# Peptides against a protein of PDB entry 4KTY: the designs that were tried, part 17

Target 1, 266 residues: chain A of PDB entry 4KTY
Amino acid sequence: YVLNDIGVIFYGEVNDIKTRSWSYGQFEDGILDTCLYVMDRAQMDLSGRGNPIKVSRVGSAMVNAKDDEGVLVGSWDNIYAYGVPPSAWTGSVDILLEYRSSENPVRYGQCWVFAGVFNTFLRCLGIPARIVTNYFSAHDNDANLQMDIFLEEDGNVNSKLTKDSVWNYHCWNEAWMTRPDLPVGFGGWQAVDSTPQENSDGMYRCGPASVQAIKHGHVCFQFDAPFVFAEVNSDLIYITAKKDGTHVVENVDATHIGKLIVTKQI

## One batch from the design tools (peptide; made by RFdiffusion4, then SolubleMPNN)

Design b1_p9_5_s2 (from b1_p9_5 with N1S F3A)
Fold by OpenDDE base, seed 4:
Structure b1_p9_5_s2 (fold): chain B 266 residues (1-266), chain A 9 residues (1-9)
Amino acid sequence: as target 1 above (266 residues)
Amino acid sequence: SHAIPFPAP
C-alpha cells in the first residue's frame, strides 16, 4: 500500500464494473517535493506533518482547489475547454508536477482523479493508502443521514427540492493509521476524501473517519463520520411533493446505497 | 454526470 506505484481504479455501474489503470508515481522525480509544497501551501506547521491524522485531513482539503488554491479543480458539466478532461489523465505525476510548476490549481478532475492524486500524496508521505469505489454512493447535503428523493405527483424526480444526490459510483481513499483520539479498536483504515462534496468545519474536506466505527454505526467520532456513513448506508427516502406544499413519504429503501464497495487487495 | 436519478417506487 506504500510501495506500489501503479494500480487500478474501479468505476462504471454496479452491474457493469469497469477498471482503469492509474500511475501513482510516488517515487518519480519532483513528486515528494510537490507533496511537501502542498503542505507548505496549506501553511501546515512542522509538528503536525508527522501526524497521519493531521496530514490526511490537510491532504483531503488541499488535493481539491476550493478554499485554498489546492491541486485540482473539479468539473462535472462536460465542458473542459479550459483544461484537460478528467478522463484524459492516466496518473498523478503530470498533475502534481503541473501544480508545482504553475503554482495554480490544475484543471480538471473528478472523483477518481482526486482519489488518484490523493493516493499518491498519502503514499509519498509514507501513509498506507488505497482507493475505494462505492457504487450508488449517497451525497447527503443537509446532514440528516438520509438521502431525500423528492417526486412530483406524476412520479418524476424533482431535483430542485434537495441538494442530495446519488452517484452511480464514487471514489475516495482509505488511509491506515492509529487513532489515539478514538476508543480502542477504531484505528486501522480511515476514510478520507478529497473530492469537494461538503464543507467540514470551514473547508471542503472529509475525514479521517474510522472505517470500523462506520461499520458499527458509530457516527459520533471525528472526522465527518456522519457524512461517510451516509455515503455507504443512507436510506433512500422517496417524498412526494404535493401541489399544496405538503410532503408525503411514499417509500423507504435501505438497500440501494452502498450496494457494492470495491477496493484492490494487495 | 455521475449523479443519477432513481425511479419512483
Scores: peptide ipSAE 0.037, ipTM 0.716, DockQ to the pose 0.762
Fold by OpenDDE base, seed 1:
Structure b1_p9_5_s2 (fold): chain B 266 residues (1-266), chain A 9 residues (1-9)
Amino acid sequence: as target 1 above (266 residues)
Amino acid sequence: SHAIPFPAP
């Protein structure tokens, strides 16, 4: 989880799982220096740079360009005219070296690109890390631990009544560390996500959230456990929007989200 | 990208 410089990222659909190679390149020339530069840009105190909790949280914020002119600009609108399409990247090295050279955010990334670069950052700094792919991954936009799906009276989806969405797949990272700030047993793998999805205490970042805590339904522990829990365990609430303005819950599906979570064992 | 599932009939 630290020494491997090439990996596999799972993507696609739950019934059509695909894999892509990704070169992390954490030992390539200039990459460690770039990771240190990222922490410098974050104005991270030297005393915190030895703490994997702080480092992973800073990395979560800095791998995306939002708020702090971090590494990658996300784009999901199929407009990539001023950079590289997300699908064209094959590894982290070119992205990180461009960031270090230009001192400006690199265009463009999507979830697997963010996860790939973040994995390099973590491994480069000696934090064991892996990429996780969640199929039917929920994006809870209103922090209610459920996915609100609005239907018209004719049964068609009305996407204008909610910002909640379900990704066919989403990639994030798990980082291995002790969590002395949490109760005993909640160390080990921690979910961290650099894809800019939601604001967490003033910045687009996510984690570290204890995987063990989330698995046991504990969402009260730092950081961002409710959001990560929602990604993998949200209930789908199907709501019919009536013409008279009333909303009726038609169905609840507690099994659809997080149907399959995949990671490569190294 | 993202999708919204439909309820089972």
Scores: peptide ipSAE 0.028, ipTM 0.684, DockQ to the pose 0.575
Fold by OpenDDE base, seed 5:
Structure b1_p9_5_s2 (fold): chain B 266 residues (1-266), chain A 9 residues (1-9)
Amino acid sequence: as target 1 above (266 residues)
Amino acid sequence: SHAIPFPAP
């Protein structure tokens, strides 16, 4: 989880799982320096740099460019005219070195790129880390732990009313650490996500959220447990918006989200 | 090329 500098990222569809090789390169020249630079840009106190909870949370914020001129600019417009298409990246090294050299956010990333770079960051700093892929990954926009899908009377999705979304797949990271800030038993793997999805206490970041806590429904534990819980376990609520303005719940699907969660065995 | 994630059907 720390020494392996080449990994596999799962993607695709739940019924057509695909893999992509990713070079983390945590031991390559300049990478450690860049990771330290990232923490410097975050204005992270030296005293906190030995705390994997703080480091992973800062990394979650800084691997994305939002708020803090962090490493990667996300883009999903399928144009990518002002940078490198997310699919063109093969590893973390070029991205991190470009960031260090230019001191400007690198374009462009999507979830697996964010996860790849974040994995390098964590491993470089001695935090055991792995990439996790969740198929049918929910994005809860209003923090109600459910996916509200509004339908027209004809059964089509009303995109104007529907704010929540489901990704066919999403990649994030799990980092291994103790959690002395949580009750006993909630250390170990912690979900952290650098893909900018939701604001968490003023910044686009996510985690560390205890995987054990989430597994047992303890969404009250810091950080961002409700959001991560929703990603893997939210119910789909299909609501028909009637012409008269009334809403009718047509269906509830409790099995669609988080249908498969995959990580490389190491 | 890597498949781009999109809203699940």
Scores: peptide ipSAE 0.099, ipTM 0.765, DockQ to the pose 0.177
Fold by OpenDDE base, seed 3:
Structure b1_p9_5_s2 (fold): chain B 266 residues (1-266), chain A 9 residues (1-9)
Amino acid sequence: as target 1 above (266 residues)
Amino acid sequence: SHAIPFPAP
């Protein structure tokens, strides 16, 4: 039996779904060593390295460069003069090997790059993993499980007041594991995200969050379930900021976020 | 390409 180390990542828009090939390269020379090195850089206890809960959480932190000089520097400003544009990457191998050799964060990544590298990391360490793409993915900035969109009286978005945002698409990972730390039934696929979006207990990391728990509306279980829930199920709240300083809710859209969640079957 | 943030219409 031969395993394929090439995957497919979904991106684009809900009405124009696109796919790109991504080479995970989990069997390439130096990749497993690099994954171990990543855990070393995280100063992860040896006893925790066999625990997929801890490993996936550490991975979500370390695949991004924030806080801990992890693997990838994110950039979304279309200025990539000091590195490789995110779109130029075709797989995880070059990124991971560069990180291992330079011992410095690699520039640059965006969500699918983070997800691709994270998928390699998880698989190398024996954790079944897949990439998930969420179209119209919410980024809840204030942990209120809704997207507060503030509008000027002319209908334009007030960028000063609006802190929440929506991505046309966002990629993250699901990792398969038991969750003995959660009630029975909440094992299986766990959402984990290495794209730096929000701080979670002092670090830019996300998950593992039980997909089953989220599907059943349970956001009280570790880790970062409210954030992941919001990514896929937030209501959009349109609020007009009046000249007199008052706020008026103009509209609520409960259907926009999480229009489609796509993953390749494994 | 890349992810593009935007508010809902």
Scores: peptide ipSAE 0.048, ipTM 0.754, DockQ to the pose 0.514

Design b1_p9_5_s3 (from b1_p9_5, 3 letters changed)
Fold by OpenDDE base, seed 1:
Structure b1_p9_5_s3 (fold): chain B 266 residues (1-266), chain A 9 residues (1-9)
Amino acid sequence: as target 1 above (266 residues)
Amino acid sequence: SHTIPFPKP
């Protein structure tokens, strides 16, 4: 989880799982220096740089360009003018070295690119880390731990009435650390995500969220446990809006989200 | 990755 400089990232569809090789390159020349530079750009105090909780949270913010001119600009428009298409990247090294050289965000990334670069960042700094892929990954946009789906009178979905969405797959990271700030038993793997999905206390970042806490339904513990919980365990709530303004729940699907979670064991 | 439509109820 630290020494491997080449990995495999799972992607594609739940019924057609694909893998891609990714070179993390945490030991290549200039990469450690770039990771330190990233923390410098974040204006991270030296005293916090030895704390994996703080480092992983800063990393989740800085690997994306939002808020702080971090490493990667996300794009899903399938145009990708003025940069490299997300699918063209094969590893973290070129991205990180470009960022260090240009001192400007690198274009472009999607979830696996963010996760790949973030994995390099974590491993480079001695934090055991792995990439996790979640198929049918929910994006809860209103922090209510569910997917709100509004139906028209004819029973069809009105996609304009909700900002919630579902990814065919989404990649994030898990980082291994103790959590002295949490109750006993909630250390170990912590979910962290650098893909800019939701604002967390003023910045596009996510985690560290205790995987054990989430597995036991504890979403009250820092950081961003509700969002991560929703990614893997949101119910689909089908709602009909009545003419009088009332909402009626027509159906609930507790099986659609998080159909498969995959990670490489090393 | 891309977003997928919600299934019909």
Scores: peptide ipSAE 0.517, ipTM 0.946, DockQ to the pose 0.927
Fold by OpenDDE base, seed 3:
Structure b1_p9_5_s3 (fold): chain B 266 residues (1-266), chain A 9 residues (1-9)
Amino acid sequence: as target 1 above (266 residues)
Amino acid sequence: SHTIPFPKP
């Protein structure tokens, strides 16, 4: 496979799909060195650096600043006074070079920025990678593979009890690798996500999760397959909290999440 | 990206 240093990221709304160009710049001066530096900051053993499973998992942790002073600080509150607004970035190079120079997390990113930088990281290290956009992407907060929507008796959402959420769109990565740690057939594309969403065994990271396994309903395999499965397959479970404290399932919507998954073929 | 409200049941 020939890797391009410029790509297209899908975003926007499911009924108004938009594309933005992103310069990965994996061949630009200093970028490979920065990727190696990222692994150094992660204190990754040299023996693991040749293993795409370990590398992609470390990358998913280190591209976000949480836990380990990784590359990017996420921000979704429209307050970007101490950095660059996520929408202003056009590629990975400036972000990675700033990180290498300052040795501090770069502000700010959102999902496509995380995915763009992570894509560069993976490609730099010889791992075939692409960005995936999921419209109506679920964020399962309690790892039960469903969106638990708690309603008051008046029908309004109980925001205190409802911890799950849905993104209008979310971008993550797929990395191509063999999975000798999984049963035969579950190699190939692996979902990995550097956008900090949920804690995975002590760190904000996600994957690699076998896309084939998930497509076949197998979520019992490492890493984070339940979370990735939930992003694209969660049912909405509407639960009414009664005055006596009991909960009753009022409705189930199996069509809301994961309306469209788009990626540029690599 | 941003979170969107759940649809009314």
Scores: peptide ipSAE 0.520, ipTM 0.945, DockQ to the pose 0.940
Fold by OpenDDE base, seed 5:
Structure b1_p9_5_s3 (fold): chain B 266 residues (1-266), chain A 9 residues (1-9)
Amino acid sequence: as target 1 above (266 residues)
Amino acid sequence: SHTIPFPKP
């Protein structure tokens, strides 16, 4: 979880699972310095730098460029004119070294790139970490723990009303740490996510959220447990928006989200 | 090339 400098990332579709190698390169020259630089840019105090809870939370914020001029700029429009297409990256080293050299966010990333770079960051700082891929991963944007899908009367999705979304797959990280801030038993793997999805107390960051807490439905535990819970457990609520303005729940699917969660067993 | 993630309808 710390010593491996190359890994496998799962992606694709639940019925067409694909894998790609990713070079983490946590031992490469300049990478540790870059990770320290990232924490410097975050203005992280020295006292917190030894705390994996704080480090992973700061990392989740800083690996994305939003809010704080962090490492990676996300792009999902398939137009990457001012940088490198996300699919062209094969590892974390070039990204991190470019960030350190230019002192500007690197273009471009998507979830597996964010997860790859974040994995390097965590491992470089001695935090055991792995990448997790969730197929049919929910993105709840109104914090109701549901995927509200609004339909026109003809059955087509109303994209204007539908704000929630479901990724065919999404990658994030799990970091291993004790959680003295939580009840006994909720240490271990913690979900952390650097892909900018939702604002968490003023910044685009996510976690650490106790995997055990999520499994037991403890969404009140810090940090961002409701969001992570929704990613893997949300019900799909299909709502028909009638022309008269009324909304009718047509169907509820409790089995679609989080059909498969995969991680490399290291 | 890596398959980009996308929201499913």
Scores: peptide ipSAE 0.073, ipTM 0.754, DockQ to the pose 0.180
Fold by OpenDDE base, seed 4:
Structure b1_p9_5_s3 (fold): chain B 266 residues (1-266), chain A 9 residues (1-9)
Amino acid sequence: as target 1 above (266 residues)
Amino acid sequence: SHTIPFPKP
């Protein structure tokens, strides 16, 4: 999880799983220096740079360009005229070196690109890390631990009534670390996500959230455990928005979200 | 799009 410089990222659909190669390149010239530069841009104290909790949280913020002129600009509108289409990237090296050279955010990324670059960042700094793909990944926008799907009276989806959404797949990272700030047993793999999805205490960042805690339904622990829990275990709540303004829960699906979570074994 | 809508059950 530190030495392998080439990886596989899972994507596609749950019934049509696809893989893509990704070159992390954590040992390539200039990459470690760039990772240090990223922490410099974040104005991270030297004392914190040895703490994987702080490093992973800062990395989560800095791999995306939001808030802090971090590494990657996300784009999901299929318009990539001012940069490189997310699908054209094959590894982290070119992205990180461009960032270091230009000192400006690199365009463009989506979840697997963010995860790939973040994986490089973590591994460069000696933090064991892997990419995780979640199929039917929920994006809980209002922090209610459920995925709200609003329907018109005719049964059609009204996407304007909620910012909640479900990705066919989403990639994030897990980083291995001890969590002395949490109860015993909640160290190990920690979910961290650099794809800008939700604001976490003033910045677009996510984690580290204890995977073990989340698996056991503990969402009270820092950081962003409710959001990560929702990504993998949200109930789909189908709500009919009536003409009179009332909302009626029509159905609850507890099985759809997080249907498959995949990561490379090594 | 990476996001998908869901039909009414």
Scores: peptide ipSAE 0.035, ipTM 0.713, DockQ to the pose 0.720

Design b1_p9_5_s4 (from b1_p9_5, 3 letters changed)
Fold by OpenDDE base, seed 4:
Structure b1_p9_5_s4 (fold): chain B 266 residues (1-266), chain A 9 residues (1-9)
Amino acid sequence: as target 1 above (266 residues)
Amino acid sequence: SHQIPFPKP
């Protein structure tokens, strides 16, 4: 996991699985230096830089530009005139080197770009890491462990009534570490996510969340376990917003979110 | 190729 400098990222849709190559380039000139620079920009104490829990959490914050002038600016508007379209990136090296050179956030990224850069960051620092793709990935914005989908009377989605959303796919990372701060058995793979989605104790970051804990329904453990759980196991609640202002639950789908979770080793 | 909301609005 640490030694591979090129990988495959899954994307697309559950019924049309696609793959793209990604060059992590963790051994390329200037990349480790840039990763150290990222931690410097985060003002991370030296004492914490050997702790994968702290490092992965800081990385999840710093790979996105929000809050701290981190590495990547996200954009989903299909307007990329002031930078590089997310689909044009083929690896982490150019992004990280541009960040180091300009000392300004790089435009633009989406989930697989964030995950690719974050994977490089983790691997550079000796943390085993992989990218995971979740198809029908929920974005729970109100921490209710459900995905509210509001429909107009014609059946079209009204995105103005909720900040909850479902991605056709979403990529994040899993990092391997011990979790002495958690009960025995909840070490190993930890979900971490640098795509800016939700605020976690004042910063756009996510994880590390124990994959084993989440698989067993334990969402009480740090960090951000409820959010990650919702990404893979949220119920879809379809609510019709009637013209008279009433809301009617039309359907509940407990099987759609997290329909397929894929990583290279699966 | 881009990440998009599902279902589409």
Scores: peptide ipSAE 0.193, ipTM 0.828, DockQ to the pose 0.373
Fold by OpenDDE base, seed 3:
Structure b1_p9_5_s4 (fold): chain B 266 residues (1-266), chain A 9 residues (1-9)
Amino acid sequence: as target 1 above (266 residues)
Amino acid sequence: SHQIPFPKP
């Protein structure tokens, strides 16, 4: 979880699982220096740099470019003319070295790129980390722990009303640490996510959220446990928007989200 | 390879 510099990332579809190699390169020249530079850009106090809770939370914010001119610019529009297509990256080293050299966000990333770079960042700083892939991953936009899918009368999605979304797959990270700020038993693996999805108390960041707490249905603990819980356990609520402005629940799907969660063991 | 939303908008 710290020493392995090459990994496998799961992607694709739940019924067609695919793997891709990713070079983390945490021991390559300039990479540790770049990770320290990232924390410098975040203006992180030296006293917090030894705390994996603070480091992983700052990392989740800084690996994405939003808010703070962090490492990666996300793009999902299939137009990557001003950078590198997300699928062209094979590892973290080129991305991190470009960021350090240019001092500008690198274009472009999607979830596995964010997760790959974040994994390097965590491992460089001595935090055991792995990448997790969730198939049918929910993105709750209004913090109600459910996916509200609004439909027109013809059955098509009303994109104006529908703010929530589901990814065919989503990658994030788990980082190993003690959680003295949480009840006993909720240390160990913590979910952290650098893909810019939701604002968390003023910044696009996510975690650390206790995996054990979430598994036991505890979403009241910091950080962002409700969001992570929703990613893996939301019900899909299909709502028909009528012409008169009223809404009717047509269907509830409690089995679609979080159908499979996969991680590669070292 | 790339992420896609579900259901399609």
Scores: peptide ipSAE 0.205, ipTM 0.836, DockQ to the pose 0.389
Fold by OpenDDE base, seed 2:
Structure b1_p9_5_s4 (fold): chain B 266 residues (1-266), chain A 9 residues (1-9)
Amino acid sequence: as target 1 above (266 residues)
Amino acid sequence: SHQIPFPKP
């Protein structure tokens, strides 16, 4: 495999797909050393550093700053004080080198920034990887594979009751590896995600989840298959919260989530 | 290019 150091990331809306260039820079000076430093900060055993399952899972945790003083601080408040706005980044190199020099999390990222940096990390360590964009991507936070959207009687979203959310788009990564820990046929592309969304066994991380397992509904397979499955295949349940405290299901939409999944071919 | 929650509150 010949890995490209420049890529394209899809974003925007499902009916107005946009692309942005991203420089991965996995061959640039200091980047490999920084990736090794990231694994050192994670206190990853040397014996596990050759295992793409362990490496990708550690990477999904360490590319975000939560729990472990990892690489990137996420922000969605549109203020971005004391840092760089997510849209200002054009590649992974500056972020990774800043992290290495400062030894502190870099501000700020959103999903494509996390995915871009994570892609560099994976490729730098010899793991084939690509970025995937899912339009209308669900964020299930109660593991019921359902998006419960609560509405006031006037039709506005009840933000207090609505815990689940849907992103207009979300970017994560797929990494290529064998999965000897899974049944035959569930190797190949594995979904991994470094954007801090949900806690997975004590840390904000996600994957590797077998794409083939997800495709065939095998959510019992490690790691985080239910969450990834929900991102692409949750039903939207619209519930009206009545003034008397009762809830009425107004509508169910089984077609909205995962409307389009796009990736650039390697 | 920002990621936005749907539906908006």
Scores: peptide ipSAE 0.233, ipTM 0.846, DockQ to the pose 0.390
Fold by OpenDDE base, seed 5:
Structure b1_p9_5_s4 (fold): chain B 266 residues (1-266), chain A 9 residues (1-9)
Amino acid sequence: as target 1 above (266 residues)
Amino acid sequence: SHQIPFPKP
């Protein structure tokens, strides 16, 4: 989890699972320096740099460019004219070194690129980390722990009202650490995510959220447990918006989200 | 990755 500099990332579709190799390169020249530079750009106090909770949270913010001119600019529109297509990256080293050299966000990333770079960041700083892929990954945009699907009276989805969405797959990271800020038993793997999805107390970041806490439904535990919980366990709530302004729940699907969660075990 | 449509209710 720390010493392995090459990994496998799962992606694709749940019925057509694909794997790609990713070179983390945490031992390559300049990478540690770049990770320190990232924390410098975050204006992270030296006193916090030894705390994996703070480091992973800062990393989740800084690996994306939002808010703070962090490492990677995300793009999902299939137009990558001003940078490198996300699929062209094969590892973290080139991205991190470009960031260090240019001192500007690198274009472009998607979830596995964010996760790959973040994995390097974590491992480089001695935090055991792995990448997790969730198929049918929910994006809850209003923190109500469910997917609100608004339907027209004819049964078609009202795209204007429906703000929640589902990724075919999404990659994030799990980082191993103790959580003295949580009750006993909620240390270990912590979900952290650098893909910019939702604002968390002022910036686009996510985690660390205790995997054990989430498994036991403890969404009140810091950080961002509701969002991570929703990614893997949201119900689909089909709501018909009537012409008179009333809303009627037509159906609930508790099986659609989080169909498969996979990670390399080493 | 990409957004996928919701299934039919």
Scores: peptide ipSAE 0.536, ipTM 0.949, DockQ to the pose 0.922

